# Designs tried in a protein design run: peptides against a protein of PDB entry 4ASU. Part 77

Target 1, 270 residues: chain A of PDB entry 4ASU
Amino acid sequence: ATLKDITRRLKSIKNIQKITKSMKMVAAAKYARAERELKPARVYGVGSLALYEKADIKTPEDKKKHLIIGVSSDRGLCGAIHSSVAKQMKSEAANLAAAGKEVKIIGVGDKIRSILHRTHSDQFLVTFKEVGRRPPTFGDASVIALELLNSGYEFDEGSIIFNRFRSVISYKTEEKPIFSLDTISSAESMSIYDDIDADVLRNYQEYSLANIIYYSLKESTTSEQSARMTAMDNASKNASEMIDKLTLTFNRTRQAVITKELIEIISGAA
Target 2, 83 residues: chain B of PDB entry 4ASU
Amino acid sequence: FTFASPTQVFFNSANVRQVDVPTQTGAFGILAAHVPTLQVLRPGLVVVHAEDGTTSKYFVSSGSVTVNADSSVQLLAEEAVTL

## One batch from the design tools (peptide; made by RFdiffusion4, then SolubleMPNN)

Design b2_p13_2_s3 (from b2_p13_2, 4 letters changed)
Fold by OpenDDE base, seed 4:
Structure b2_p13_2_s3 (fold): chain B 270 residues (1-270), chain C 83 residues (1-83), chain A 13 residues (1-13)
Amino acid sequence: as target 1 above (270 residues)
Amino acid sequence: as target 2 above (83 residues)
Amino acid sequence: SVKEMLEAAAARA
């Protein structure tokens, strides 16, 4: 490589490093906010899921329609955040299909569709785009919930798949159940709950759906921002190492060029 | 007893004596060892009676309340404010 | 209704 080539490459990598450092800082700020907002959201979301955990709602085997909601975002450069969700979605879809279930998919965030469109395009009901630019709100979750409720797709059971935040350096892709009104109303385990009006139960379930979606979005966002921060840090470090290597190469090449020029001068070949 | 909104937690796994909630069917008092039930909240007053005899009042916009067999209670409000 | 609430929330989003 010529000195010019090395210099060009150095410049390029330095620019990338500047970008990654900037992105790291942005991600850090977003992470800090997300983590703060996740604290109450987790209590809220876990509270909403408590019924399903405690009631141990079982879906009859003869029920075949299963909905998978994958939660991520539109934004890249966050490590394995999207691929982890997609991987689990694929696994779940395959398992359900093997069990003779019909599977439909909702993607929250365009990245889910981007990853799964080739293999699962026919299973997608809807993809929600423009996710990840701003922190998710309960309103956002409500929109998604409402769309699902209005979709007309009559699922029996569903799975919401998202990355649960563990720490700044750790997340885990998890699955939480969602149930149709019919499934929950017919569940034997619900018999212990006193005289629940059908309208009450419907309203409750609709609200719960929004709650769970909200929770998943908050977990996902926090996980994503932390992962992005880490990814950008790693990218910056990798760039730094490359810069060092190229700088050494540059220096060596420069010396070689100088030596060659000196020899040419001394030899009178010029 | 857990009482939270999407953005704020008021009680997290706390022990309380009684919680009064506004439901669409009327006022509902949750006592210790209440039978399992599900209700939807209407806009109104939530009153939490602590074991020490203190009473806290909250206004909620909407939400749900769940009483489980294990006596755990989840009160989830879309919006809630301390009064 | 919760549905109305969700719709209202959706309209605000």
Scores: peptide ipSAE 0.038, ipTM 0.927, DockQ to the pose 0.703
Fold by OpenDDE base, seed 5:
Structure b2_p13_2_s3 (fold): chain B 270 residues (1-270), chain C 83 residues (1-83), chain A 13 residues (1-13)
Amino acid sequence: as target 1 above (270 residues)
Amino acid sequence: as target 2 above (83 residues)
Amino acid sequence: SVKEMLEAAAARA
C-alpha cells in the first residue's frame, strides 16, 4: 500500500471513530434515562402480568389461533437486539406450526419486518414503524394496543416477545402471554372471579394489553440503548487499535520510501 | 399490595390494612383476605390505610385493580397523584 | 371506557 492509501484509510477510520464515540455518548444518555424510567415501568408491567401468573390461565388445546408480537425498534447498530427477538419469534412460530396452530405476527419496530419479511411475510398482520426515536410512552403503547384491537384479527392466545433488561452488559429475550377476551372469560381458573361483568373484563383486558405493551417497550428500549452503547464502545476500541496498527505501518512505509529515494540519489539514478 | 402508574410506584409488595378504590360500579374497600375480583377504575380517590394507622390519599385518572386468591393486590393507574 | 381513553391517547400522539 502506498503512503497515500494508508493516509486515506487512517483518515476514514478516524472519522468513523469520531462517529462511534458520539453515538456511544448519545446511547449512554438515552440508556441512563431509560433505566430510570424502567424501574416504575417494570413494577407496573409485572403488576399487570400478575393475574395471568396467579390465575394460571390455560388455553384449550383445540384453540388454534396464536398471535406473536415481536417488540424491537427501527434503529440499528445495537448488536443482536433485533436478531434475538426475531430468532425467538421464528422458533415460536415453528413450534406452533408444528403443533397445528395458525400463527400470525405483529412487528413493533421496522427491524422485525426487515428480518422476517422473506420467510414470514404472509403471517404478518401489521408492522408498527417509527419506534425507538423517542422514549416510549404509555400513549404509544395505547396506540399499538388500539390498532391491534381494531385489526379484526381474532386470536385465542398470543405471545409478546421482547428483550428484558438485566444489566448494562446483558439482556434476555423473554416471552409473556397475551390472551383474548374469550380465552380469559372461559378459563376455568377465572371461576374464582365469576362475579366480573363482561364489560368490566373487556375494559380490564384492553387496559392490560396496553400495560404489557408499554412494559415490553420499556424493557426493549433499555436493552437496546445499553447494547448500542456497548456496540459503539467496542467499535471505537477496534478503530483505535486499527489506527495504531496503520500508524505503525505508515511510519515503516515512510522510512522505506526515504531509504529508497536516498539509494536512488546515491546511485545517480535521478 | 402494589400501586403504580407507568411512571411512578407508590407501593411495591407492601402490606396494607385497607385500600379504598373508585370503580366504575362504585367505590369499595379492599381488606385482608378480600375475595378475588377484577375492577376497572374511574377517576377518583384512592385511600390507602397502612398497618401503622397512617392514611394516604391519591387521585387516579383510570386504571384497574386486581385482588387475587393469595390476597395480593395490584392497583394500576394510568395517572396518579398524591394528595 | 378504557377504549375511549386509548382513543384519546391515540389522538394526542
Scores: peptide ipSAE 0.025, ipTM 0.913, DockQ to the pose 0.563
Fold by OpenDDE base, seed 1:
Structure b2_p13_2_s3 (fold): chain B 270 residues (1-270), chain C 83 residues (1-83), chain A 13 residues (1-13)
Amino acid sequence: as target 1 above (270 residues)
Amino acid sequence: as target 2 above (83 residues)
Amino acid sequence: SVKEMLEAAAARA
């Protein structure tokens, strides 16, 4: 490689490093906000899931329709955030299919569709795009919930799969249950809840669905921003190492060029 | 007793004496060992009676309240403000 | 490419 080639490459990598450092700072700011907003959202979301845990709602085995909702975003450069969700979705879909269940998929964020389109295109009901540019709001979750409810797909049981935030360096892909109104209304464990009006139960379930989606979005966003921050930090470090290596190569090449020029001068071959 | 909105937590696994909630079917009080129930909230006043005798008032827009068999209560409001 | 470098770095994270 000529000195010119090395210099060009050095300049390019330095520019990349500037970009990755900038992106790290942006991700850090978004992470800080997401973490603050996750605190109440987690209490709220876990509260909404409490019924399902405490009532021990079971879906009859004869019911075959299962919905999988995968939650991620449209944005890349965040490590294994999307692939982790997709991997668990694939595993769950395969297990359900092996059990003779009908599986349909909803993707929240375009990246899920991008990963699963080739293998699971026929199972997708809908993909929600434009996820991840702004922090998710309860309004956003309500729109998704409403679209699902209006889709006409009558599932019996579902799973929402998302990355739960643990720390700045750790997330875990988790699954939470979603139940249809019919499944809840027919569950034996619900018999202990007295005087539940059908309209009340419907409204309750619609609200619960929005709550769970909101919770999943907040967990996912926090995990994603943290992962992006880490990814950009790693990219910056890798760029730094490459700059060091290329600088050494540049110095060696420069010395070789100088030596060659000196020999040419001494030999009179110029 | 847990009382939260998407953006704010008012009570997190707290022990309270009584919670008065505005439901679509009417306002009712949740006491200790209340029977399990599910309700949806209407716009109105939530009153939390603490064990120490203090009373806190909140205005809520919509939401849900769940009373479980283990006496745990989840009050979830779309919007809530301290009055 | 910048994209490839970023993706490689993201994959290691």
Scores: peptide ipSAE 0.024, ipTM 0.905, DockQ to the pose 0.016
Fold by OpenDDE base, seed 3:
Parts: C-alpha cells; structure tokens; sequence
Structure b2_p13_2_s3 (fold): chain B 270 residues (1-270), chain C 83 residues (1-83), chain A 13 residues (1-13)
C-alpha cells in the first residue's frame, strides 16, 4: 500500500471514529433520559399487566386469530435490538401457525418491517414509522392503540414483543399478552370481577392496551439507547485500534519509501 | 396499593387504609378486602388514606382502577397531580 | 452494522 493509500484509509477511519464517538455521546444522553423515564413507566406498565397475571386469563384453543405486535424503532446502529425482536416474532409466528392459528403482525418501527418484509409481508397489518427520534409519550402509545382498535382486525389473543431493559449492557426480548375484549369478557377467571359494565370493560381494555404499548415503548427505547451507546463505544475502540495499526504501517512505509528514494538517489536511478 | 401515571409513581405496593376514586359510575372508596372490581376513572379527586392517618389528595384526568382478589390495587392515571 | 462499516472502510482502504 502506498503512503497515499494508508493516509486515505487513516482519514476515513478517523472520520468514522469521530462519528461513532459523537453518536456514543448522543446515545448516552438519550439513555440517561430514557432510563429515568423508564422507572415510573415500568411501575405503570407492570401495574397494567397485573390483571392478566393475577386473573390468569386463558384463551380458548378454538380461538384462531392471534396478533403479534413487535416493538422497536426506525433507527439502526444499535446492535441486535431489532434482530432480537424480529427473531422472537418469527419464532412466535411459526409456533402459532403450526398450532393452526391465524397470525397478523403489527410493527412499531420501520426496522421490523425491513427485516420481516420478505417472509411475512402478507401478515402485516400496519407498520408505525417515525419511532425513535423522540422519547415515546403516552400519546404516541394511544395513537397506536387506537389504530389497532380501529383496524377492524378481530384478534382473540395477542403478543407484544419488545426488549426489556436490564442494565446498560443487557436487555432481554420479552413477550407480554394482549387480550381482546371478547376474550377478557369470556374468561372464567374474570368471573370474580362481577357486575362489570360492558362499556366499562371496553374502556378499561382500551386504556390497558395503551398502557402496555407505552410500557413496551419505554423499555424498548431504553434498551435501544443503551445498546447503541455500547455499539458506538465498541466501534470507537475498534477504530482506535485500527488507527494505531495503520499509523504504525504508515511510519514503516514512510521509512521504506525514504530508504528507497535514498537508494535511488545514490544509485542514480532517479 | 400502586398508584402511578406514565411519568410519576405516587405509591408502589404500599399499604393504605382507604383510597377514594372517581369513577364513571360514581366515586367509591376502596377499603381493605374490597371485592374485586374494575373501573375506569373520570376526571376528579383521588384521596389516599394512609395507615398512619395521613390523607393525600390527587387530581387525575382519567385512567383505571383494579381491585384484585388478593386485595392488591392498581390505580393507573393518565395524568395525576398532587394537590 | 458499524462493524461492517468499519470493515468496509478497511476494505476500501
């Protein structure tokens, strides 16, 4: 490689390192905010899911329509965040199909669609875009919930799949159940909740759906920013190592060129 | 007893004496061993009576309240403020 | 991936 080639490569890598370092800092700031906002959101979301856990709602086997909501974002460079969700979605879809269920998919974030489009395009109901630029709000979750409710798709049971935040270096893809109004209304375990007005239950479920979506978005966002921060840090370190190696190569090559030039001068081959 | 909004937690698995909630069907008090129920909140006042006798008031915009068989209560408000 | 970008950058160089 010529000195020019090495220099060009060095410049390129240094530029990449600057970008990754900047992205790391941005991700770090977003992570800090996301983690702070996740604390109450988790209490809130877990609280909303408490009914389903305590009531042990079972979906009858004869019910065939299943909805999968995958939660991610539009933005890349965050490690395996998107692929993890997509992988679990694929697995769940395959399992459900094998069980004779009809599966429809909602993607929150464009990256899910990008990954699953080729294999699951026919199963997608809707994909929500413009996810991940700003911290998710309850309003955002409500919009998604409303769109689902208005979609006309009558699912019996659903799964919301998202990355749950564990720590700055760890997330876990998880699934939480979503139940239709009909499933909740017909569940034997709900009999202890006597004399619930149908309108009340409907409103309750709509609100619950929004809550769960909101929670999933907050978990996903925190996981994503953390993963991005880590990814950018790793990239920056890798770039640094490469810069060091190339710098050594540059120095060696420079000396070799100088030596060659001197020899050419001395030999008169110039 | 858990009382939270999307952005703030007021109570997390706390023991309280009574919680008064505004529901669409009317305000009711949740006491110990209340029968399981689900309700949606209307805009109004939530009053939490702590075991120590302290009373806290909150305004909520909307939400839900769940009383479970195990006497756990989840009060979830879209927006809530301390009064 | 950033890794791919780095690898690509390394390969182009």
Amino acid sequence: as target 1 above (270 residues)
Amino acid sequence: as target 2 above (83 residues)
Amino acid sequence: SVKEMLEAAAARA
Scores: peptide ipSAE 0.022, ipTM 0.902, DockQ to the pose 0.013

Design b2_p13_2_s4 (from b2_p13_2, 7 letters changed)
Fold by OpenDDE base, seed 5:
Parts: sequence; structure tokens; C-alpha cells
Structure b2_p13_2_s4 (fold): chain B 270 residues (1-270), chain C 83 residues (1-83), chain A 13 residues (1-13)
Amino acid sequence: as target 1 above (270 residues)
Amino acid sequence: as target 2 above (83 residues)
Amino acid sequence: DVVAMLREAAARA
């Protein structure tokens, strides 16, 4: 490599390092906010899931329609955040298909569709785009819930798959159940709940779905920002190491060029 | 007893004496060992009676309330403010 | 892969 080539490469890597450092700072700020906002969201979301856990709602075995909601975002450069969700979705879809169930998929965030398009395109009902530019709000979750309910797909049960935040260096892909109104209304375990009006139950289920989606978005966002921060930090460190190596190569090459020029001058080959 | 909005937690697995909630079908009080039920909140006042005798008032916009067989209660409001 | 992107960017330079 010529001195010019090394210099060009050094300049390029230094510029990339500046970008990755800037992205790290942005991700750090978003992470800090997301983590703060996740605390109440987790209590809220876990509270919404409490019914399903306590009531032990079971879907009859003859019911075959299953909905998978994968929660992620549109934005890359966040490590394995999207691939982890997609992997879990694929595994779940395969298991359900093997059990003779019909599987449909909803993607929250364009990255899910991007990963699963070739293998699962026929199973996708809808993909929600423009996810991850702004912190998710309850309004956003409500819109997603409403669109799902209006999709015309009459699922019996479903799964929402998302990354649960554990720490700045750890997340876990998890699955939570979602149930249709019909499944809840017909569940034997719900008989202990006194005189539930059908309209009340419908409204309750709408809130429940929005609540769970909101919770999943908050967990996903926090996990994503943390992962992005880590990825950008790693990229910046890798760039730094490469700069150091190239700088050494530059210095050695420069000395070699000078030596060669001196020899040419002394030998009269100029 | 858990009482939260998407952005704020008021009670987290707390023991309370009574919670008065505004529902679409009418206001009712949740006492210890209340029968399991599901309700939807209407805009109105939530009153929490603590075991120590303190009373707290909240305004809620909408949401849900769940009373489980194990006496656990989840009050989940879309928006809630302390009064 | 951020590393791959870095490599590609370095190759385009």
C-alpha cells in the first residue's frame, strides 16, 4: 500500500470513528430516558398480564389460528436486537406449524419484515413502519392494537415476542400470550369473574392489548438503545485499534520510502 | 393492589383497605376478599383507603380494573393524576 | 455488522 492509500484509509476510519462516537452519545441519551420510562411501563404492563397468568386462560386444542407479533424497530446498528426477535418468531412459527396450527405474523418495525420476508412473506398480515424514531407512547400502542383488531384476522390465541431489558449489557427475547376476545369469553377459568358484560369485556380486551403492546415497545426500545450504545462503543474501540495499526504501518512505510529515495539519490538513479 | 398509568406508578403490590373506582357500569368499592371481576374505568375519581387510615384521591381518564381470586387488584389507567 | 460497515467504508475510501 502506498502512503497515499494508507492516509486515505486513516482519514476514512477516523471519520467513521467520529460518527460512531456521536451515535454512541445519542444512543446513551435515548437509553437513559428509555430506562427511566420503562420503570412505570413495566409495572403497568406486568399488571395487565396478571389476569392471564392468574386466570390460566387456555385455548382449546381444536383452535388452530395463532398470531405472532414480533416487536422491534426500523433502525439498525443495534447488534442482535432484530435477529433475536426474528429467530424466536421463526422457532415459534415452526413449532406451531408442526402442531398443525395456522400461523400469521405481524411485524412491529420494518426490520422484522426485512429479515423474514423471504421465508415467511405469505404469513405476514401487516408490518408497522416508522417505529423507533421517537420513544413509543401509549397512543402509538393503541394505534397498533386498533389496527390489529381491525385486520379481519380472527385468531384464537397469539404470542407477542420482544426483547425484555435486563441490564445495559443484557436483554432476553421473551414471549407473552395474547388472546382473542372469543377465547377469553369462552375460557372456563373466566367463570369465576362475576357478571362480565360483553361490551365491558371487549373494551377491557382492547385496553389489555394496547397495554401489552405498549409494555413490549418500552422493553424493546430500552434494550435496543442499550445494545446500540454498546455496538457503537465497540465500533469506536475497533476503529481506534485500526487507526493505531495503520499509523504504525504509515510510519514504517514512510521510513521505507525515505530510505529508497536516499538510495536512489546516492546511486545516481534519479 | 397495583395502581399505575403508562408513565407513573401510584401503588405497586401494596396492601390497602379499600379502593373506590369509577366504572362504566357504576362506581364500586373494592374491599378485601372482593369477588373477582373485570371492569372498565370511566373518567372519574379513584379513592384509595390505606390501612393506616389515610385516603388518597386520584382522577383517572380511562382504563381497566381487575380483581382476581387471590385478592390481587390491578388498576390500570390510561391517564391518572393525584388530587 | 458495524465492523463490516467499517470495513466497507474503509474500502470505499
Scores: peptide ipSAE 0.021, ipTM 0.904, DockQ to the pose 0.013
Fold by OpenDDE base, seed 1:
Structure b2_p13_2_s4 (fold): chain B 270 residues (1-270), chain C 83 residues (1-83), chain A 13 residues (1-13)
Amino acid sequence: as target 1 above (270 residues)
Amino acid sequence: as target 2 above (83 residues)
Amino acid sequence: DVVAMLREAAARA
């Protein structure tokens, strides 16, 4: 490589490093906000899931329709955030299919679709795009819930798969259950709940669905921003190492060029 | 007793004496060892009676309340404000 | 994709 080539590469990598550093700062700011907003959202979401845990709602084995909701975003450069969700979705879909269940998929975020489209295109009901540009709101979750309920797919049981935030350096892909109104209403464990009106139960279930989706979005967003911050930090470090290596190469090449020029002068070949 | 909105937590696994909630079927009080029930909230007043005798009032827009067999209560409101 | 750009830069290097 010529000195000019090395210089050009150095300039390019330095520019990339500036971009990654900037993106790290942006991700850090978004993470800080997401983490603050996750605190109440987690209490709220876990509260919504409490019924399903305490009532131990079970879906009869004869019911075969299962919905998988994968939660991520449209935005890349966040490490394994999308692939982790997709991997668990694939595993769950395969297990359910092996058990003789019908599986349909909803993707929240375009990245899920991009990963699963080739292998699971026939199972997709809908993909929600424009996820991750703005912090998720309860309104956003309500729109997703409404679209699901209006999709016409009469699932019996579902799974929402998302990345739960643990710390700035850790997330875990998790699954939470979703149940249809029919499954909830027919569950034997629900008999202990006093005289629940059908309309009340319907409204409750719809609200619960929105709550769980909202919770999953908040967990996912926080995990994503944290992972992006880490990814950009790693990219910046890698760029730094590359700059150092190229700088050494530049210096060696420069010395070689000077030596060659001196030899040419001394030899009179110039 | 847990009382939260998507953006704010008012009570988290707290022990309370009584919670009065506005439901679509009417307002009712949740006491200790209340029978399990599910209700949907209507716009109205939530009154929390703490064990120490203090009373807190909240306005809620909509939401749900769950009373479980273990006496745990989840009050989830779309919007809630302290009065 | 910044990561892809870095990989390309490394491969050219």
Scores: peptide ipSAE 0.022, ipTM 0.898, DockQ to the pose 0.013; fails the geometry check
Fold by OpenDDE base, seed 4:
Structure b2_p13_2_s4 (fold): chain B 270 residues (1-270), chain C 83 residues (1-83), chain A 13 residues (1-13)
Amino acid sequence: as target 1 above (270 residues)
Amino acid sequence: as target 2 above (83 residues)
Amino acid sequence: DVVAMLREAAARA
């Protein structure tokens, strides 16, 4: 490589490093906010799931329609955040198919579709785009919930798959159940709950769905920002190492060029 | 007893004496060992009676309330403010 | 993709 080539590469990598450092800082700020907002969201979301956990709602085996909701975002450069969700979605879809169930997919965030479009395009009902630019709100979750309920797909049971935040260095892809109104109303375990009006139950389920979606979005966002921060930090470090290596190469090459020029001068081969 | 909004937690697995909630079917009080039920909230006042005799009032917009067989209660409001 | 760019740059180095 010529000195010019090395210099060009150095400049390029230095610019990339500046970008990654900037992105790290942005991710850090977003992470801090997301973590703060996750605290109440987790209580809220876990509270919403309490019914399903305590009632141990089971979907009859004869019910075949299953909905998978994958939660991520539109934004890349966050490590394995999207691939982890997609991987679990694929696994779940395969397992359900093997069990003779019909599977449909909803993607929250364009990255889910980007990963799964080739293999699962026919199973997608809808993909929600423009996720991840702003912190998710309950309103956003409500819109998603409403769209799902109005999709016309009469699922019996569903799974929402998202990355649960553990720590700044750890997340876990998890699955939580969602149930149709029919499934919840017909569940034997629900018999212990006093005379529930059908309209009340419907409204309750709408809230429940919105709640779990909101929760999943908050978990996902926090996980994503943390992962992005880490990814950008790693990228910055890698760039630094590359800069160091190229700088050494540059110095060596420069010295070699100088030596060659000196020899040419001394030899009179001007 | 858990009482939360998407943005704020008021009670998290707390023991309370009674919670009065405004529901679409009417206001009712949740006492210890209340029968399991599901309700949806209407805009109104939530009153939490603590074991120590203190009473806290909240205004809620909408949401849900769940009373489980294990006496756990989840009050989840879309919006809630302390009064 | 900044990471991809870095990888490409590394592969060329």
Scores: peptide ipSAE 0.023, ipTM 0.901, DockQ to the pose 0.013
Fold by OpenDDE base, seed 2:
Structure b2_p13_2_s4 (fold): chain B 270 residues (1-270), chain C 83 residues (1-83), chain A 13 residues (1-13)
Amino acid sequence: as target 1 above (270 residues)
Amino acid sequence: as target 2 above (83 residues)
Amino acid sequence: DVVAMLREAAARA
């Protein structure tokens, strides 16, 4: 490579490093906010899921319609955040299909659709776009819940799949159950609950759905920002190493050029 | 007893004596070992009676309350403020 | 894609 080629490459990598460092700082700020907002959201979301864990709601085997909600975002450069959710969705869909279930998919965030469109296009009900530009609110979750409820798809049970935040360096893709009103109303384990009005139960389930979606969005956002921060840090380090390597190559090449020129002068004067 | 909104936690797995909640069917008190039930909240006053005799008041908008067989209670409000 | 650009830059190095 000529000195010019090395110089051009150095300039390019230095520019990329500046971009990745900037993106790291932005991701760090968003992560700090997301983590702060996740603390109450987790208590709230876990509280909403407590009924399903304690009541051990079972769906009869004759029920065939299963909904999978994958929660991610529209934004890239966050490592395996999207692919992890998509992988879990594929696995769950395959298992359910093998069990003779009808599977429909909802994608929260455009990246889910981008990954699964070719293989699962016929199973998609809807994809929610414009996810990840701003922190999710309960209002956003309510909109998603409402659209699902109004979709006309009468599922029996469902799964919401999202990345749960563990630490700044770790997330885990998890699945939580979603139950239809009919499933919860007919569950034998619900018999211990005192005479519950049908309208009350409907309202309760609608609210619960919004709660679970909100929780999943908060976990996903925190995981995503943390992963992006890590990815940008790694990219910046890799760029730094490459700059060091290229700088050494540049210096060696420069010395070789000078030596060659000196030899040519000496040989030509001879 | 857990009492939270999407943005704030008031109680997290706490032991309380009694919680008064405003439901669509009316206000009722949740005592220790209350029978399992599900209710939807209406806008109104929540009163938490702690074991030490301390009483805390909150205004809630909408939400839900769950009393489980294990005596755990989840009070979830869309919005809640301390009064 | 910044990561893709980095990979390409690395592959050319």
Scores: peptide ipSAE 0.022, ipTM 0.900, DockQ to the pose 0.013; fails the geometry check

